# Ledger of designs, part 202: peptides against a protein of PDB entry 8OXM

Target 1, 371 residues: chain A of PDB entry 8OXM
Amino acid sequence: FKAEFRLAGGVNLPKIIDCVGSDGKERRQLVKGRDDLRQDAVMQQVFQMCNTLLQRNTETRKRKLTICTYKVVPLSQRSGVLEWCTGTVPIGEFLVNNEDGAHKRYRPNDFSAFQCQKKMMEVQKKSFEEKYEVFMDVCQNFQPVFRYFCMEKFLDPAIWFEKRLAYTRSVATSSIVGYILGLGDRHVQNILINEQSAELVHIDLGVAFEQGKILPTPETVPFRLTRDIVDGMGITGVEGVFRRCCEKTMEVMRNSQETLLTIVEVLLYDPLFDWTMNPLKALYLQQRPEDETELHPTLNADDQECKRNLSDIDQSFNKVAERVLMRLQEKLKGVEEGTVLSVGGQVNLLIQQAIDPKNLSRLFPGWKAWV

## One batch from the design tools (peptide; made by RFdiffusion4, then SolubleMPNN)

Design b2_p20_7_s4 (from b2_p20_7, 10 letters changed)
Fold by OpenDDE base, seed 1:
Structure b2_p20_7_s4 (fold): chain B 371 residues (1-371), chain A 20 residues (1-20)
Amino acid sequence: as target 1 above (371 residues)
Amino acid sequence: DEKIDEELKKLMEILEIPPP
């Protein structure tokens, strides 16, 4: 290992360690010391299975629809090694880095990322109407710039166009598979972009199976499709390539219902796979910058009340697992709000939900829905 | 692979993670 570490941007300040393998090759390793990397490892296996389904279908194979995967080596429930994808950057680092972020470079007269966050934090406990008004003011004064990623990295017009299409296909595939698996909205530091392929890599998969809906500030979007995510697609936005790739991905998922249900059932009942949301994890995911000082370790949870009978814990777990499986079955049947939708109808509903500024304004401000 | 286990052990020492 090199003695020098870099902090990757993000809530968890993961340490990037350059190691030299026993083969003499330098590998970047991301060390996370607080996250359950078993969940990441399991979700990478599920993504590999989804990729196998997408490669079997002629239409999705011709479009090269895949989810980018990374190697995870879990060391413990709270520690492990991620093989860092060499040549990737967090989209949040590119967009809203305080020193050289694309918003500051291309829109120097817009609100700073800090001003946007402050305005949205001030209204966090306010009405949905007040949140929406402030979110619209933030959006007016913080214009999307992610189109410039491909323009900076790919100077040749033909390469630029190809890479913008690769990006759009990657967003579409990850959005639909992420919706099926209930990954929901993703923090901008937990979405990496490959600087060579323009494909996305999703990391930190600690919220799955719609557990984002039971957070103190519940999730309101099926996946991250914010203004910068859309701006990276270029002039067509969510129309044309993105929509068609979502529809073809959803078609493969719906046609693979039995396989996906069987896989997820095995995972939900795996005693080594803790997918359930716990209060500490919920607090950590929605921690305020101001609350860093008051986490005194004085949650002496008195060990006495946790003697809920093992039977009542097991019954509560089984009821949550059954509800997750039922909701997965509904998604794979195209059942939305009690109505059976076509693939095109379902994809349209999901896109509209994801881009709705009313839904975006209700998200936890720490997730930066204006980026 | 035995080589991964040795590198993992060294990583655990660097991270001050007690061996399991």
Scores: peptide ipSAE 0.000, ipTM 0.302, DockQ to the pose 0.020
Fold by OpenDDE base, seed 5:
Parts: structure tokens; sequence; C-alpha cells
Structure b2_p20_7_s4 (fold): chain B 371 residues (1-371), chain A 20 residues (1-20)
């Protein structure tokens, strides 16, 4: 290990370390010092399986539909080494970095990222109507710029076009796979982009199986399809390539129902895989940046774990696991709001839900729905 | 600008992308 480390962006300030292998090769590693990486490791295995299903199907294989995966090595209950995806950047760092973010560079007369966040935090405890009005004002004065990522990185027009297509395919595949698995907490620091491939890498997989819906501010979108995410697709937006890739991914997932249910069932009952949302995790995920300075977690959480009888905890857990499996089965049958939809109908509903400014305005301000 | 729009339009036809 080199003595030097860099801080990655985001709340948890993970340490990027350079490691020299026994082969004399330098490898960049991300060290998380406070997170349980077991959940990330398990979700990477599920993504590898989804990739295997996508490679077996001729239509998804021809389109090169894959969800990007990374290696996770858990070291302890609260520490692990991630094989850092060398040549990736958080989309939030590219878009909304305070000094050199793309919004500041290309739209210097728009609201700053800080002004947008402040306006949305001021209305956080207000009505849905007030949140919607302020969100629309923020969006009007903060125009998307993510199209410039591919233009900055890929100067050759033919390469630029191929990379924009790779990006659009990566968004489609990860959005549908993420929806099926109920992946939450898709804020701009938990989504990386590869600077060479233009593919997305989803990190911090600690909110899965729709557990984002039971947060103090519940998640209201199936995946991240915000204005900058759409702007990166170019002039066609969510139509054509994106929609078609979503439909082909959804077809493979629905046709693999038995396999996906069997795997998720094994994982939900694995005592080493803590997927359930707890109150401390919920508070941590929706902390205000202002509260992070004072909440040293004084580990004076007195173990007033209400000693609910072990029997009542186990019965509560089993009922939540059964509900997760039932909801997964519904998604894989195309059951949305009690109605059976075609693949095209289901994908259309999910796109409309993800781009609806009423849904986006209700998200936690830390999710940055205006980006 | 116009040449880029024509090449984009031809690429959209080849990819069977409906015009916006």
Amino acid sequence: as target 1 above (371 residues)
Amino acid sequence: DEKIDEELKKLMEILEIPPP
C-alpha cells in the first residue's frame, strides 16, 4: 500500500489507496471504513447473474446490454476494500462540483448547485404543492448540461456517437435491473460514469428491495431518470434507443422469473445479508449536511433495543421478506397498481413515474432531483 | 451545424429511431 490516500467525494469520505500487487502492478482501491460491504458484495453477485441472463438472450446480447460490476472484498462488518473502478468519476462531481462543475462552466448565469439545494431544503417540511412550485423554479433556472460529458471526453464524432449510445444502453439496463431489485438511494454520488466507456457504475447498494419507500422521506421514483441523465442521451432523450433497451431488458427479466425469485429468496433469508431498513440507517441516509457536524454518533445509543421478544422480531422479519418476494413476483408478471401490463406498457409507466416533476419534487433534497 | 444534423438524421434512419 502507498502511504498516500485520496478522499473520494461524498458524505462517507471513503479513502482511495494505491496498492502494489505481488505482481508489481499498481491497483487503485477504495477503502470504506464505516459501511457494511456485504450488501454491496451480494448485490454485485445478483448483477453478474442478471448479466448472464442478458448475454443468453440474442436481442440483449446484440445490444451489449450489461450492468457494470466491481469486485468487493469485505474485510470486516464495517470495513472492506472495493476494487475502485479506475477511470470513473461520480456524476455529481462532474456536474455539480463547487469549483469546476459542468453546470458552472456551461451555465454560469443559472442558479448555483448550492442555491438549488438551499431552496429545496427550505421547503423540505412544506406541502407537496409548495415543493412542486419551488422545484419547477429551480429546474427553470438550472438547465441540464450532461451532454457535454461525452463532448469533452470524445472529440472524434464517430467515437462520440458510439459512447453516447453505450451511455444510453447502460442507463436503460441499470434502470430496469435496479427497478426489479428495488434499488434505492440513487443520488448523484452513488452513480459513477466511466471516462473511457461512458457506462454507469452503481455503488453503495445498501438500499434494495424497495426499502427506500420506508425512509422518513419515501422514494417516489423507480430509478434516476432526471434531466441531466436524459440530457446525456442526446436529442432523442428517453425515446428510441433508451425505451427499446428498457423493453428488451424487461423482457429478459420477466422471462427469467423463476430464476430471479429463487435467488432473491435465498438472499432474503441469508442471516449474513442485512437488507432490512433500520431507524439508525434511515436517519443516516437522510441526515442534513448541517446535522453531520454535530452528530458524532455517540454510540450512546443505549441498547434500548426494545427487547421485542425474539419471536416477534423473527415473525416481523418473515412478514417483510414474504412481502418483498410477493412484490418482486408482481413486477416480474408486469403487475403495477393491481393491473397486468405488457412489457411496453410497464416500461412506459416506469419512465413516466421517473420523469414526473411531482414525484421528483417529493424526494429528499440530498437526492438532488433537479440534477 | 447543418452537416451534423444531416449525419445525425441519416444515423437515426439507420438505427430505426423515429424522428422527434
Scores: peptide ipSAE 0.000, ipTM 0.265, DockQ to the pose 0.012
Fold by OpenDDE base, seed 3:
Structure b2_p20_7_s4 (fold): chain B 371 residues (1-371), chain A 20 residues (1-20)
Amino acid sequence: as target 1 above (371 residues)
Amino acid sequence: DEKIDEELKKLMEILEIPPP
C-alpha cells in the first residue's frame, strides 16, 4: 500500500488507495468505509453468470455483449476493497461535476447544472404536473452533450465509430440485465465510463430487486436512458444498434429463466445478503444536502427494544422474497402489467418507459434525470 | 454459511464457471 490516498468524488468520499501487488503491478483500490460491499460482491457474481450466458449465445457473443465487472473483496459488513477500474470516469464528472464539464464547455448559454438541480428541488414536493412542466423547461435549456465524450477521446474516425458502437452495446446489455435484476439508484455517479473501451461500469449495486420502487420517492424508470445516455449513441439514438442489442440480451435472459431463478433464489435466502430496503438506507439514498448536518449516528441503543417478533420479521421477509421471485419470473416470461409481450414488445415498452419525460420528472432530484 | 457457499460452488461447477 502506498501511504498516499486520493478521494474519489461522491457522497461517501471513497478512498482510492494505490496498492502494489506481489506481481509488482500497481492497482488502484477503492476503499468504501460505510457501504455494504457484500451487495456489490454478490451482484458482480450475478453479472459474471449473465456474461457466461451471453458468451454461450452466438448472437450476443458476436455482438460482444457483456456487463463490465469489477473485483470486490469484502473485508467486513461495512468495509471492503473494490478494485477500482483504472481509466474510468463517472459520467457525471465528465458531464456536470467540474467547472470544465461538457455541458458548460459545449453549451455555455444553457442552464448550469446547479440551476437545473435548484429548479427541480423547488418542485420536489409539488404535483406531478408541476414537476413535469419544470422538468420540460430544464430539458429545453439543458441540451445533451455526451456525444462529445467519444469525439474527445477517439480522434481517429474508424476508432471513434467502433467505440461509439461499444458504448451503445454496453448501455443495452447493462440496461436489460439491470432491469431483470431490478437494479436501481442509477444516478450519474454510479455509472462509470471506461476512457479506453467506452464501456460502462455500474457501481454501488445496493438497490436491487426493484427495492428502488419502495423508496420515499419511488423509481419510475426500468434503467437510465436519459438524454445524455442516448446522445452518446449518436444520430440513431435508441433505434437500430441499441434496440437490437436489448432484444438479443432479453432473448438470452428469457431463455435462461430456470438458471436465473435458481441463482436469485439462493441469493435472496442468503442470510449474509441484506438486499431489503430499510428506512436508514432509504434516508441515506434520498438525503438533501441540507439534511447532512443532523446525522450524528447517535444510534441510541434503546431502539433495539422494538421486539417485532422474530417470527413476524421472518414471515415478512419470506413474503418479500417470494414476491421478488414471482416478479423476476414474470419479467423472464415477458409479463408486463399483466400482459405477455414478445421480446420486441417488452424491449419497446421498457425503452418507452425509460425515455418518458413524465416518468423522468417524478424521480428524486439527486438522480439528475435531465442529464 | 458454508452450505450456501457450497451450493454456489456447485452451481458454478454446473455452469462450468471457474472459481474466482
Scores: peptide ipSAE 0.000, ipTM 0.365, DockQ to the pose 0.016
Fold by OpenDDE base, seed 4:
Structure b2_p20_7_s4 (fold): chain B 371 residues (1-371), chain A 20 residues (1-20)
Amino acid sequence: as target 1 above (371 residues)
Amino acid sequence: DEKIDEELKKLMEILEIPPP
C-alpha cells in the first residue's frame, strides 16, 4: 500500500488507496467507510444480468447498450473496497467544483452552485408553486454546460461525435435499467463519467426498488435527466438517439419480464440484502448541512429494536416485497398510472416525467436538480 | 476521524495487511 491517500469527493469522503497487487500492478481502490457496499455489490450483479439480456438482443447489441459495472468487495456492514473506476470523474466534480467547475468556467456570470443551493434550500419547506418559481429562476441563471465535457476531452470531431453518442447511449441504458430497478434520481457525485469512453458509471446504489419515493422528500422523477445530463447529448437532447436507445432497452426489459421478476424476487427475499428504507438511512440521505453537528455516531442501527413481534416485522417486510414485485411487473407490462402503454408511450412518459421542471423543483435540494 | 481509522485498521487486519 502507498502511505498516501486521496479523498474522493462525496458525502462519505471515501479514501482512495493505491495498492500494488501480487502481479506488480498498481490498482487504485476506493475505501468507503460508514456505507454498506453489499447493496452496491448486489446491484452490480443485477446490472451484469441486465447486460447479458442486452447482449442477447440484436438491436441492443448493435448499439452496444450496456450499463457500466465495477467490482465491489464488501468487507463489513459499514465498510468495503471498491475497485476505483480509473479514468472516471464524478459529473458533479466536473460541473460544480467550487474552484474550477465547468459552470464557473463557461458561465462566470451565472449564479454560483452555492447560490443555487441556498435559494432552493430556503424554499424546501414551502409550497410546490414557490419551489417551482425559485427553481425556474435558478435554471434561468444557471445554464447547462455539460456539452463541454466531450468538447474538452475529444478534440478530433469524429471522435467527439462517437463519444457523444456513447454518452447518450450510456445515459439511455442506465436510465431505463435504473427505472426498472427503481434507482430513482441519482446525486451528481454518484454518477461518474469515464474520461476515455464517455460512458456513465453509477455508484452508491443505496436507494433501489423505488425506496426513494418514501424518503422525507419523495423522489418525483424516474431517473436523473437534468438539464446538464441532457446538454451532454448535444443539440438533439432527448430526441433521436437517446429516445431510440431508451425504447430498445425498454423493449428488452419488457421481453425479459419472467427473468427479471425471478431475479428481483430472489434479491428481495435475500436476508443479506438490506434494500428496505429505514428512518436512519432516510435521515442520512437527506440530511441538511446544518444538522451535521448533532448526529453523534452513537446511533447504532441496533437500538431501534422496537419490540414489534417478529411475526409483524416479517409480515410487513413481505407486504413491501410483494408491492415492489407487483410494481416491477407493472413496469415490465408498460402499466403506468393504471394505463397500458406501448414501449414508445412508456418511454415518452418517463422522459417527460424526468425533464418536467415541476417534478425537478420538488426533489431534495441536496441532489441539485438544477445541475 | 478516529472511528474511520479504526474501521480502516480492522480492514487492514481482515486483509492481512501489515500496518504501515
Scores: peptide ipSAE 0.000, ipTM 0.293, DockQ to the pose 0.029

Design b2_p20_8_s1 (from b2_p20_8, 12 letters changed)
Fold by OpenDDE base, seed 4:
Structure b2_p20_8_s1 (fold): chain B 371 residues (1-371), chain A 20 residues (1-20)
Amino acid sequence: as target 1 above (371 residues)
Amino acid sequence: DELLKEMEKAKEEVRKKLRS
């Protein structure tokens, strides 16, 4: 290991360290402290399985639909080494870095990221109507700029076009796979973009199986499809390539129902895989100011041991696991809002839910739904 | 393929535990 480290962007400011492997190759490693890297590791395995399903299907293989994966080596419950995706940047860092973010560079007269966050925090406990009005004001004064990522990185027009398509395909695949696995909305620091491929890498997979819906501020979107995410697709937005790639991904997922249910069933009942939302995790996800570099005290896992009345917890856990499996089965059948939808109908509903300003305005302000 | 086999094996073990 080299003695020098860099901070990566993100809520936990993970340390990027360079290490030399036993093969003599230098590898960048992301040392996450305090994250449950076991959940990340398990979810990466699930993504690899989804990728295998996508590669078996001719239509998804031809479109090169894949969810980007990274290697995770958990060292402890609260420490581990990620194989750092060299040449990736958090989309949040590109968009809303305080000094040189794309919003500040391209829209210098718009609201600052801080002003947007402040306005949305002021209405956090207000009505949905008040949240919507303030969100629309924020959106009007904070216009999307993520189109400039590909324009800055890819100067050749043909390469630019191909990379914008790669981005759009990556968003589509990750959105649908993320919806099936119940990853919900993804914080802008937890989505990395590869500066060479324009593909997305999802990190910090601590919310899965729709556990974001039981947060103090529940998730209201099936996946992150905010204005900047859409802007990166270019002028067609969610139409054309994105929609078709979502449909083809959903088709593979629905046709793989038995396999996916099997995999998720095993994971839900794995005693080593803590996917359940607990109050401390919920507080950690929705009370942290983004700017607090302070290492919040290690959520002592030890305080959770004492009050387990074993029998009632096992029954409650089993009921939650059964409910997750039932909801997964519904998704894979195209059951939405009590109705059976076609793949196109289901994908359309999910896109509409994800881009609806009413749904976005209800999200936790710390997740920056206006970005 | 190996990971699918491992997951099938793990499923069979979980199913055995749920039946016991």
Scores: peptide ipSAE 0.006, ipTM 0.419, DockQ to the pose 0.022
Fold by OpenDDE base, seed 5:
Structure b2_p20_8_s1 (fold): chain B 371 residues (1-371), chain A 20 residues (1-20)
Amino acid sequence: as target 1 above (371 residues)
Amino acid sequence: DELLKEMEKAKEEVRKKLRS
């Protein structure tokens, strides 16, 4: 290890350390100090299995549909080393960095990222109608700029076009697999982009199996398909390449139902895999920026003797696990809102749900649905 | 051809903004 560390951006201030391997190669490592990296490790294994399924299918293999994975080495229940994805940047750092973010550089007359955050925080406890109106005002005065990422990084026209296609394919694959697994907490700091490949890397995989829907502010979208995410696809937006890649990914997932159910069943009953949402985790994920300073919850977990009988805890756990498996089976059958949909119908519904400004306006302000 | 022209125009706008 080098004696120097850098702080990565974001709430958890993860430490980037440079390590010299036994092979004499320098490798960047991300040290997360408070996250249970076991969840990330398990979800990386699930993504590797999904990649294996996608490589077996001729249509998804031809399109090079993959989810980017990283190595996770858990060191303790609260610490571990991530092999840092060298040459990746958080989408949030590129778009909404306070000093030199792409929104400030390309749209200097729009609202600042801080003004947008403030306006949405002021209405967070208001009606859905008031949230929608303020969200539409924010969106009108905060126009997408993520198209400029590929234009800055890829100066050659042919390379630029290829990288924009790689980005669009990565968004499609990760969106559909993320939906099937019920992956939540897809804020702009939990999604990295590779500066060389233009592919997305999803980090902080602790909200899975639709546990984002039971947060104090429930998640209302199946995946992140916000205006900047769409702007990065270029002129075609969600149509053409993105839609076709979603459909082909969904087709592979639905045709792999037995394999995916077996994997998820093993994981749901693994005593080492804490996938359930607890109240402390829910509070942590939806902390206000103002509360970041004071609430170190030294809430000693000791004093809430919730004397739920061990039997009632186990019965409640089993009933939640069964509901997760049932909902996964429904998704893999194309059952949405009690109706069986075709692959094209299901993908269309998910796209419409993800881009609906009424759904986006209801998200927690920290998710930054206007970005 | 039109797509290439639009790409060049968009790149020239980016280059102009990166030089300012």
Scores: peptide ipSAE 0.022, ipTM 0.426, DockQ to the pose 0.013
Fold by OpenDDE base, seed 1:
Order: sequence, then structure tokens, then C-alpha cells
Structure b2_p20_8_s1 (fold): chain B 371 residues (1-371), chain A 20 residues (1-20)
Amino acid sequence: as target 1 above (371 residues)
Amino acid sequence: DELLKEMEKAKEEVRKKLRS
């Protein structure tokens, strides 16, 4: 291990450590100090299974629809080594880095990322109408720039076009599989883009099975499809390639219902896989700067009430697991809002929900839905 | 066609900015 570490950007301040292997090769490793990397490891296995299903189907194989995976070595419940995806950058780092972010470089007269965050935090406790109005003002004064990623990295027109298609396919595949697994909205620091392939790598998979809906500020989108995410697709946006790749991914997922249910059932009942949202994790994910001052650990919460009988915990867990499986079965049948939809109808509903500025305006401001 | 020309123009502006 080298004595020097670099901070990767993001809330969790992951440490990039250069390690020399016993083979004499330098390997970059991301050390997360507070995240349960077991969740990431399990989700990578599920993504590999989804990739196997996508490769078996001729239409998804022809389109090269895959989710990028990384190796996770959990060392403990709180520490592990991620194989750092060499040649990746967080989308948030590219877009909203304070020094040289693409928004600052291409839109210097727009609001700063800090001004946008401040405006949305000021209305966090306000009505949905006030949130929507401020979100629309922020969006008007913070125009998308993610189209410039592919333009900067891929100077050749033919390569640029291929890489923009690879990006669009990667967003489509990850969005639909992420919806099926209930990953919800993804913070911009938890989405990496490969600078050579233009494919996305999703990291920090601690929110799964729609547990984002039980956060203090519940998720209102099925996946992250914000304005910059769409801008990276180019002029057609969500239409054409993205929509078709979502539909073909959803077809494979729906046709693999029994396999996916069996896999998720095994995982939900695995005693080593803690997928449930706990209050401390919820507070950590949506911590407000104002709430840091009031969280004096009153360690004096009486140890007596935490003796809820092991039986009541098990019954509550089983009911949550059953509800997750039921909702997964509904998704895989195309049941949305009590109605059975076609693949095209379901994908259309999900896209509309994900791009709706009313839904985006209701998200936790810390997750930067305007980016 | 016009949209492709605008996109190529935007790419050329990026190329100029990367060369400066």
C-alpha cells in the first residue's frame, strides 16, 4: 500500500489507495470506510445474472445491452476494497466539480451548483408547489451540459456517435434493471462513466428493493433520468434508441420472471444480506446540515424497549420481504398502479415518471435532481 | 441535416477549446 491516498469526490469521501500486488502490479483500490460493501457485492452478482439473461436474448445481445460490473471484496461490514474502475469519472465530478465542472466551463452565466443547491434546500420544508416553482427556476438557470462529455472525449465523428449510442444503451439497461431491483434514484457521485467506453458504472448500491421510498424524503422517480443524463443521449433525448433499449431490456426481464423472483427470494432471506433500511442509514443518506447540530447522541435511549421479541422482528422482516417479492412480481408482470401494461406502456410510464419535473422537484435536494 | 451541422459546429467549438 502506498502511504498516500486521494479522496474520490462524493459525500462518503472514499479513499483511493494505490496497492502493489504480490505480482508487482499497481492496482488502484477504493476503500469505503462506512458503507456495507456486502450490498454492493450482492448487487454485482445480480447484475451478472441480469447480464447473462440479456446475452441469451438475440435482440438484447445484438444491441450489446449490459450493466457494467466491478469486483467487490468486502473486508468487514464497514470496510472493503472496490477494484477502482480505472478510466472512470463520477458524473457529478465531470458536471459540478467546483473548480472545473462542465456547467461552469460551458455555462458560466448560469447558477453555480452551490446556488442551485441552496435554493432547493431553502424550499425543502415547503409545499410541493413552491418546490416545483423553485426547481423550474433552477432548471431554467442551470442548463444541461452532459452532451459535452462525449464531445470532449471522442473527437472523431464516427467514434463520437458510437460512444453516444453506448452511453444511451448503458443508461437504458441500468435504468430498467435498476427499476426491477428497486435501486431508485442514484446520486451523481454514485454513477461513474467510463472515459473510453462511455458506459455507466453504478456504485454504492446500499438502497435496493424500493427502500428509497421509505426515506424521510421518499424517492419519486423509478431511476435517475435527470436533464444532464438525458442531454448525454444527444438531440433525440429519451426517444428512439433509449426507449427501444428500455423496451428490449424490459422484455427480457419480464420473460425471466421466475428466474428473477427465485434469485431475489434467496437474497431477501439470506441472513448475511442486510438490505433493510435502518434509521441511522436513512439519516446518513439524507442528513441535512442543520440536523448535524441536534444529533447529539443521546445514548440514553433506554436499552429496555429494544428488547422487542426476536419473534416480532422476524415477523416484521418476513412481511417486508413478502411485500418486496409481491412488488417485484407486479413489475415483472407489467402491473403498474393496478393496471397490466404492455412492455411499451410500462416503459413509457417509467420514462414519464423519471423525467417529470414535479417528481424531480420532490426529491431530496442533496441528490441534486437538477443535474 | 441542419441538426447534424449544429452538432458538428458544437464539436468544433469544443475541439477549439481543447486546443487553446
Scores: peptide ipSAE 0.018, ipTM 0.400, DockQ to the pose 0.013
Fold by OpenDDE base, seed 2:
Structure b2_p20_8_s1 (fold): chain B 371 residues (1-371), chain A 20 residues (1-20)
Amino acid sequence: as target 1 above (371 residues)
Amino acid sequence: DELLKEMEKAKEEVRKKLRS
């Protein structure tokens, strides 16, 4: 370790430490204090397993379908070392940075990110109809610009085209794998883009197994497929490469049903893997201040020494775990809303659910569904 | 089997690091 550290932004003041490896290479590491990195570490292992399944299949291997992973070294329940994803930027920072975000640069006459957020916060407690109308007004006055990411970073047309395909494949793979695992909280700061590969890196994996659906404002989309996410795919949007990559990923997941069920079962019953949503975590996730950069309040896990009879906690936990496994089995069978769908039918339904402005308008405003 | 063994090994490494 070098004696010098840099602060990364944010209230938890994560320390960036430069480590010299035994190979003499300097590697930046992020030391997060007070965050439970166990969930991220476990989910990275699940992603590595999904990548192994995707590499074994000829069709997914040929398409280079992978979910990007990062090294997590948990040091404690409240501390860990993350391998810093060097050369990644949050998609939110590129799109809606206050000083020089792509929306402001390319669409200077559109609503500001702040105006969009304010309008959606004003209707947060209103009807679904009022939320939908305001969301449509926001969307009309906040047009997508994420196509410019690849255009700014990749000036060579052949490289640009390859990177746009890499992006589209990364979105497809992470969307389907994320859906199967019930990954939530996919806001624009929890999705990084690699400036060299154009691949997405999903961080903060603490909302899994559809626990986003039990939030005070439930998650209504299977994954993030917002207008900017789609715009980054270019003119084809969700059609062609994205859809085919989703279908091929879903095919591998469905054909790996027994393996995935066994993996998830072992994870759900791991006493060191706290995947369950608690009220404090729910409050934390949906009380984000307008400036997303700062307040990760430390969930002190210690104060829930509420003497609930061990038997009632265990029975409630087991019922939730069984329900998660049952829903995972349904997804892997293509059972959606009581109907058995083909891979193409299931992927189509998921895409339609993810792009539906009615579903998007119902999300928590901090999710920024208009981006 | 191998994938489960790798997962258990990786979990056990994480558990060892969390216990140290």
Scores: peptide ipSAE 0.006, ipTM 0.420, DockQ to the pose 0.024

